# Ledger of designs, part 59: peptides against a protein of PDB entry 3B8E

Target 1, 230 residues: chain A of PDB entry 3B8E
Amino acid sequence: PFLIFIIANIPLPLGTVTILCIDLGTDMVPAISLAYEQAESDIMKRQPRNPKTDKLVNEQLISMAYGQIGMIQALGGFFTYFVILAENGFLPIHLLGLRVNWDDRWINDVEDSYGQQWTYEQRKIVEFTCHTPFFVTIVVVQWADLVICKTRRNSVFQQGMKNKILIFGLFEETALAAFLSYCPGMGVALRMYPLKPTWWFCAFPYSLLIFVYDEVRKLIIRRRPGGWVE

## One batch from the design tools (peptide; made by RFdiffusion4, then SolubleMPNN)

Design b2_p13_5_s4 (from b2_p13_5, 11 letters changed)
Fold by OpenDDE base, seed 1:
Structure b2_p13_5_s4 (fold): chain B 230 residues (1-230), chain A 13 residues (1-13)
Amino acid sequence: as target 1 above (230 residues)
Amino acid sequence: AKELLELARKLAL
């Protein structure tokens, strides 16, 4: 998100506070929960890894986690961001290069795509209205990320949802997202303005996409061991 | 949540 913010000079899609809430709030408990996940049913049939040749985290896993899944996650957030701004009169093309004028508190006549002038205060309300749904989008996508991380090779349908700590983590991050989104004063304190409950569903296609993508990936790995998708 | 809010407040200021 921040890279595109710099390159495209668009209004800030995700605030620093929301980033910290993701990194420290919503990611930690779910990540810890994976330490308590039961071993895959076939794990004892696998050869021990060679510690000299076989890294625990290989380049393929890094590429998938940070390259593929991370990009889908970012696209989900940006989709939500662009939809909200478009609903408020700012089409995606109009946002390019707008940041300088957007962030200038002395410019109170920034025009939207329809020629409507926006004061600094109005622009900041819209910006902070984007931060919350972006954050929620990330949380909803993280549900899929956490679920797919339960196993390396087996389908989630084969492994099941037996880890109560993981389930608790999903509820915790969701409850935190709801609290930050709807608690009075969060707009002032955290620059997270409340969102319509319908915005929670904006991320669901991306969450489903990640889930389906990983299930297909795992299916390919099961059918073609040692493939480039592993 | 409270610690996160406090941290967030410190960073938002």
Scores: peptide ipSAE 0.009, ipTM 0.367, DockQ to the pose 0.042
Fold by OpenDDE base, seed 4:
Structure b2_p13_5_s4 (fold): chain B 230 residues (1-230), chain A 13 residues (1-13)
Amino acid sequence: as target 1 above (230 residues)
Amino acid sequence: AKELLELARKLAL
């Protein structure tokens, strides 16, 4: 989010506080929960790990986690951001290069895509209105990410939801997201303005996309052992 | 702050 904010000079899609809430609030418990995931049903059929060649974290896992999944998460967040701004009169093309004028408190006549003028205060309200749904979008996408991380090879339907700590993590991050979104004073304290409950559904297509992608990947691995997809 | 929150709720489509 922050890199695109700099490169495209768009209004800030996700604040530093929301980033900290993701990294320290929503991601920590789920990440710890993965350490307690039950072994896959096929683990006993695998050869022992060679300590010299097989790393716990390999380049392929890093590429998948940060490259593929992370990009889909970012796309989900940006989709929500662009939808909200478009509904408020700012089309995606109009946002390019707008940051300089957007962040200038002395400019109170920034035009939207329809020629409506926006004061600095109004612009900051709509910006901070984007922070909450961007955060919520990440949380909803993280549901899929956490669930797919349960297994390397088995489908979630085969492995099931047996890790109670992981299930707790999903509820915890969701409860935290709801708290940060709807608790009185969060708009002032965290610049996270309250969101209509309907915006929680904006991320669902992306969450589903990640889930389907990983299930298809795992299906390919199961059907073609030793393939490049492993 | 309360007025800003109310405005934010109105703008949150």
Scores: peptide ipSAE 0.019, ipTM 0.416, DockQ to the pose 0.028; fails the geometry check
Fold by OpenDDE base, seed 2:
Structure b2_p13_5_s4 (fold): chain B 230 residues (1-230), chain A 13 residues (1-13)
Amino acid sequence: as target 1 above (230 residues)
Amino acid sequence: AKELLELARKLAL
């Protein structure tokens, strides 16, 4: 998100405070929950495999999978961002290079894609309106990420939702997202304006995409042990 | 640190 903001010179899609809420609030408990689940699964299933060769391959695979999932998460957030701005008159092509004029408080006649002029205050309201949906989109996509990370090779349907810590993590991140989105004063304190409930559903296709992608990946790993997907 | 770096990479994208 931040690199695209710099490279494309678009209006800021995700505020610094929102980023901190993702990193410290939303990702911390899920990461801990996954660490506990991995520790429990490793304790219960370790037959003595050769720890040096199997660790390096597994760490590389996990890093690639998390990298790919993270790209899909970012795409989901940007999709939500572009939809909101388009609904407010700013088409994606028009946003390219607009940041300089967008962030200038002395320019009060920035035109949208339809020739409507926007004051600095109006533009900042729209920008801050994007921060909350972007955050919520990441949370909804993280539901899929957490669920798929339960297993390295088995389908989610085979292992089920038995990890209480993971379930707690899902509830915690959802509760945090709801709190940040709807608690009075969050717009002033965090520049996170209230979200229409319909925007929670905007992330669902991406959440489903991640889920399907990982289930297909795991299916390939199960059918072709030692393949390029491992 | 690696997860934070990956998160930072995800957020930096």
Scores: peptide ipSAE 0.008, ipTM 0.332, DockQ to the pose 0.030; fails the geometry check
Fold by OpenDDE base, seed 3:
Structure b2_p13_5_s4 (fold): chain B 230 residues (1-230), chain A 13 residues (1-13)
Amino acid sequence: as target 1 above (230 residues)
Amino acid sequence: AKELLELARKLAL
């Protein structure tokens, strides 16, 4: 999110404090929970990893996690961001390069895509209104990300949802997201204004997309062992 | 390491 903010010079899509809440709050318990996941049913049929040549975190896993899944997550967040700004009169094309004027406190006549003028205070309200939905979008997409991380090859339907710690992690991150979104004072403390409940559903298509994508990928790996997808 | 990786993923985008 922050790189696109710099490169595209758009209004800040996600606050720094909110990012810290994701990284230190919502992600910690889910990440730890994966250490307690049951081994895949076929793991003992695989040859042991060579400690000298085979990394635990291989380049393929990194490429998938950061490249493909990370891009889908970012797209989900930015989609939510652009929808909110568009509903407030700022079309995506109009946001490009707008940051300089957007962040200037002395410019109180920034025009939206429809010629409506926005004061600095009004602009900051809209910006901070985007932070909470972006955050929640990330959490909703993380549900799928956490679930797909349970297995490398087997379907989630084959592995099942037996890890109680993982299930707890999903509830914890969701509860934290709800707390940060709706607790009184979060708007002042974290610049996270209250979220309309409908915005929780904005990320669901992306979460589903990640899940389906990974299940299809795993299916291909099972049907074609040694393929480039593996 | 997994947390750092997730952090890096979230910060990079």
Scores: peptide ipSAE 0.007, ipTM 0.367, DockQ to the pose 0.035; fails the geometry check

Design b2_p13_6_s1 (from b2_p13_6, 12 letters changed)
Fold by OpenDDE base, seed 3:
Structure b2_p13_6_s1 (fold): chain B 230 residues (1-230), chain A 13 residues (1-13)
Amino acid sequence: as target 1 above (230 residues)
Amino acid sequence: LEELLKKARELAE
């Protein structure tokens, strides 16, 4: 998120505290839960890895997890960010280069895309209003990400949801997201203003997209073993 | 491409 903030000079889409909550709060338990996932049903049919050449976590898995899925997560967050700002009068194109004036407390007449002037305080309210939905969007997308990471080849429907620790992780990250979004004082303490419940659904299309994408990928792998998609 | 995407994600954090 910070790269786009710096490169595009847009208002800050995600606060530092929110990022810490993602990294330390929402991601750790789910990641640990994957260590307790049951082996795929076909794992014993695979040739043993060569300890000298093969890693347990190969470059393809890392690339997929942090590259493709990570980019989709970021896009989901930014989509939510742009929607909120657009609803408040700031179209995406208008946000480009706006940061300098946006963050200047002495400028109280920053115009939106429709010529409405915004005070510094009003701008910061809108900015902080974006932080919570961005965070929640990431959490919702992480549901799909965590679920698809259960298996490399088998469908989630074949593997099932038997990992109780993973289920607990999904609950924990969701509960944390709800706590940070709705607990009194979080707006002041964390600059995360309360989220309208409707914003939880903004990320659902992205979660579905990730899930469908991965299921299709896994289906292709099952039908064409040794393909480039594996 | 995947490596580039990985780097892009790392930078975006």
Scores: peptide ipSAE 0.000, ipTM 0.246, DockQ to the pose 0.022
Fold by OpenDDE base, seed 2:
Structure b2_p13_6_s1 (fold): chain B 230 residues (1-230), chain A 13 residues (1-13)
Amino acid sequence: as target 1 above (230 residues)
Amino acid sequence: LEELLKKARELAE
């Protein structure tokens, strides 16, 4: 998110506080929960791996898969960001290069895509209105990410949801997201304004996309053991 | 976490 902010010179889609909440708050318990995931049912049925070649290939493929998932997560956040700004009169194309004027407190006549002038205060309200939904979008997308990370080859439907620690992690992550989104004072303290409940659903298509992507990936791995997709 | 968030906020201003 921050890279796109720099490259495109758009208004800040995700504040540093929200980034820290993701990295240190929401991701910690879920990440630990993955360490306690049950072994795949077919783990002992796999052929012996060559420790020199297969490890490197698998690490590269895992890195690529996580990289792709991370891009989808970022796209989900940006989608929410662009929707919010578009609803407030700022179309995506208009946001390109707008940062300089957006962040200037002395410019109180920044025009939106429809010619409406926005004061600095109004712009900052809209910006901070994006922070919470972006954060929540990431959390909702992370639900799918955590679920797919339970297994390497088996479908989630084959492995099931047996890890109680992961389930607890999902609830903790969700509870933290709700707390940061709705607790009084979070707007002042964290620049995270209260979120309309409807924004929780904005990420669902992306969560589904990640889920489908990984299930297809795992299906390919099962059909072609030792393939480049593993 | 609260201290980190506070520092992050200060840096973001």
Scores: peptide ipSAE 0.006, ipTM 0.299, DockQ to the pose 0.031
Fold by OpenDDE base, seed 4:
Structure b2_p13_6_s1 (fold): chain B 230 residues (1-230), chain A 13 residues (1-13)
Amino acid sequence: as target 1 above (230 residues)
Amino acid sequence: LEELLKKARELAE
């Protein structure tokens, strides 16, 4: 998100505070919960790893987790961002290069895509209105990310949801998202303005996409052991 | 925007 903010010079889609809340709040408990995930049904039947050849984290896993899935996650957030801004009169094309004028406090007549002029205060309200839905979108996508990380090969339907700590993590991150979105004073304290409940559903297609993508990947791995997608 | 502003004000009180 921040890289696109710099490269495209768009209004800030995700605030520093929200990024911090993701990194430290919503990700920690789920990540810890994965350490307690029950082994796959077949994992103990596999040969022990060769410490000379097998890495716990390899370039393929990094590429998948931070490349492919991470990009889908970012796309989900940006989709929500662009939808909100479009509903407020700023079409995606119009946002390109707008940051300089957007962030200028002395410019109070920034035009949207429809010729409506926006004061600095109004623009910042819209920007901060994007932060909460973006954050919530990330949380909803993280549900899928967490669920797909339960296993390496087995389908989630095969492995099941047996990890109570993982389930707790899902509730915790959701509760945190709700708290940050709806608690009085969050708009002032964290620049996270209240979220319409409908925005929670905006990320669902991307969450589903990640889930389907991973299930297909795992299916391929099961059918073709040693494939390039492993 | 007006609804958001209204909600923001409500959250700030």
Scores: peptide ipSAE 0.000, ipTM 0.325, DockQ to the pose 0.029
Fold by OpenDDE base, seed 1:
Structure b2_p13_6_s1 (fold): chain B 230 residues (1-230), chain A 13 residues (1-13)
Amino acid sequence: as target 1 above (230 residues)
Amino acid sequence: LEELLKKARELAE
């Protein structure tokens, strides 16, 4: 997300505070919860891995899978960002190179795609209005990411949702997202302005995409053991 | 979104 901000010179899609809330607030409990996940039903039936061959292949494949998931997460966040800005008159193409003027507090007549002039204050409100939905989008996508991380090979439908700590983590990150989105003063304190509840659903297609992607990946691994997807 | 922006402005004041 930050790379696109630099390369495209668009208004800041995700604030530093929001990033910290993701990294320290929403991701920690879920990550810890995975340490308490029950072993896969077939894990003890597998032969010991060769640490010289199987580890390297698995690390590359895991890195690729997480890289792809990370790209889908970023796309989900940016989609929400572009939709919000487009609804406020800023089409994606108009945002390219706009950051310099956007961040200049002395320019109070920045035009949107329709010729409407925006003051610095108005622009910052719109920018910070994007931070909350971006954050919520990441949280919703992280639901899928956390759920798919429950298993390496087996489907989630085979493993089930037995880890109460993981379930608690999902509720905790969701509750934190709701708190940061709707608690009075969060706009001033954290630059996270309130979110319309319907925006929570904007991330669902991406969350579903991640879930389906990983389930298909795992299905391929189960059908073709030792394949390049494992 | 205009209502949200209004609410955001009210919260920012």
Scores: peptide ipSAE 0.005, ipTM 0.393, DockQ to the pose 0.026

Design b2_p13_6_s2 (from b2_p13_6, 12 letters changed)
Fold by OpenDDE base, seed 2:
Structure b2_p13_6_s2 (fold): chain B 230 residues (1-230), chain A 13 residues (1-13)
Amino acid sequence: as target 1 above (230 residues)
Amino acid sequence: LLELLELARKLAE
């Protein structure tokens, strides 16, 4: 998100406080829960890794986590961001290069895509209105991300949802997201304005996409063991 | 981290 903010010079899509809430808040319990995940049913049928050549975190895993899944997560967040700004009169193309004027507190006549002028205060309200939905979008996408991380090869349907700590983590991150989104004073304290309940659903297509993508990937791995997809 | 750095830069100006 921040890279696109720099490269495209768009209004800030995700605030620093929001990022901290993701990295230190919502992701902690879910990440720890993976340590308690049950072994895959076929784990003992696999050859042991060579500790000298086979890393726990290999290039393929990095590519999957940061390159593929991370990109889908970012797309989900940006989709929500662009929808909110478009609903407020700022079409995606108009946002390119707008940051310079957007962040200038002395410019109170920034025009949207329809010629409406926006004061600095109004622009910041719209910007902060994007932060909470972006955050919630990431949390919803993380549901799928966490679930797909349960296994490397087996389908989630084969593995099942038996890890009670993981289930607790999903509820915890959701409850925390709801708390940060709806608790009075969060707009002042964290610059996270209240979220319309409908925005929770904006991430669902992307969450489903992540899940389907990974299940297809795992299916290919099961059909072609030792392939480059593993 | 990059956003924190950017925030720090803005606060320093």
Scores: peptide ipSAE 0.005, ipTM 0.352, DockQ to the pose 0.019
Fold by OpenDDE base, seed 5:
Structure b2_p13_6_s2 (fold): chain B 230 residues (1-230), chain A 13 residues (1-13)
Amino acid sequence: as target 1 above (230 residues)
Amino acid sequence: LLELLELARKLAE
């Protein structure tokens, strides 16, 4: 998100405060819950890792976590961002290079794609209105991310949802997201303006995509052991 | 990490 903000010079899609709320708020309990996950049924049938040749954090793991799943999460957030701005009159093409004028408090006549003029205050309201749905989008895709992290090779359907701490984590992060989104004063304190309930559903296709992608990946690993997908 | 540092800086101001 930050790289695209710099390269494309678009209005800030995700605020620093929202990032902190994700990293220090919503993701902590879910991450801890993985320590209580049961081992996969076939773990003892696998060959042990060779500590001299096999790195714990290898290129394949990095590619999966950051290059694939992380990119799908980012795309989900940006999709929500562009939809909100488009509904407010700013088409994606018009946002390119707009940041300089957008962030200038002395310019009160920034035009949207339809020729409407926006004051600085109006623009900031729209920007902060984007931050909250982006945050919520990340939480929704994190549901799928957490669930797929339960297993390395087996399907989630084989593993099941028996980890009560993980289930609690899913509810906790959702409740925290709702609190941060709708509690009075959060617009002033955290620059997180309330979102329409419909925005919660915007991320669902991406959450499903992450889940399906990982299940297909795991299926390929089970059918072709030792492949490039491992 | 960079975003956290920037936020920390902004909060310290």
Scores: peptide ipSAE 0.007, ipTM 0.428, DockQ to the pose 0.026; fails the geometry check
Fold by OpenDDE base, seed 3:
Structure b2_p13_6_s2 (fold): chain B 230 residues (1-230), chain A 13 residues (1-13)
Amino acid sequence: as target 1 above (230 residues)
Amino acid sequence: LLELLELARKLAE
């Protein structure tokens, strides 16, 4: 998100505080919970990792995590961002290069896509209005991400949802997201303005997409062992 | 990491 903010010179899609809340708040318990996941049924059929040649975090894992799933997550967040700004009169194309004028407090006549002028204060309100929904979008997409990370090869339906710590993690991150989004004073303290409940659903298609994508990938791996998809 | 660095920068100000 921050890279796109720099490269495309768009208004800040996700605040620093919200990023911190994701990295240190919502993601920690879920990540720890994966350590308590049951081994896959076929794990003992695999050869032990060679510590001299095989890395715990290999190129395939990085490609999957950042190149595929991470990209879908980012797209989900940006989708929410663009929808909110479009509803406020700023079409996606108009946002390109707008940052310079957007962040200039002395410019109080920035025009939206429809010719309406926006003061600095008004622009910052709409910017901060994007931060909370973007954050929540990431959390919703992380539900799917966490669930798919339960297994490498087996379907989630084969593995089941027996890890109580993981389930707790899902509730914890959701509760934290709700707290940060709706607790009085969070708008002032964290610049996370309250979001309409409807924004929680904006990420659901992407969460579903991640889940379906990974299940299909795992299905392909099971049917064609040793393929490039593995 | 870039986000963390940006945070660090802001906190250092």
Scores: peptide ipSAE 0.006, ipTM 0.405, DockQ to the pose 0.024
Fold by OpenDDE base, seed 1:
Structure b2_p13_6_s2 (fold): chain B 230 residues (1-230), chain A 13 residues (1-13)
Amino acid sequence: as target 1 above (230 residues)
Amino acid sequence: LLELLELARKLAE
């Protein structure tokens, strides 16, 4: 997300506070919950890894986590960001290179795509209005990410949802997201302005995409062991 | 974390 902010010089899509809330708030309990996940049914049928040759974190895992799933998550966040800004008069193409003027408090006549002028204060309200939905979008796609992380090869439908700690984690991160989004004073304290409840659904297609993508990946792995997608 | 670090770096400049 921040790379696009730098490269495209767009208004800040995700604030530092929201990033911290993701990394330290919403992701912690879910990540810990995976330690309580029951072993896959076929785990004992697999050969143990060789600690000298087989890495726990390999190129395939990095590619999957950061290159594939991470990119889908980022796309989901940016989709929400662009939709919100477009609804406020800023089309995606107009945002390119706008950051310099956007962040300049002395420029109070930044024009949107329709020629409407925006003061610095108005622009910052819109920017911070994007931060919360971006954050919520990440939380929603993290539901799918956490669920797909329950298994390495087996389908989630085979594994089931028996991990009560994981379920609790899903509710906890959602409750925290709701709290940070709607609690009075969060706009001042954290620059997280309230969002319309409908914005929670903007991430659902991406969450579903992540889930389906991983299930298909796992299906391919089960049908073709040792494939490049493993 | 990489996003945060990049942001921190940018803000420090």
Scores: peptide ipSAE 0.007, ipTM 0.405, DockQ to the pose 0.022

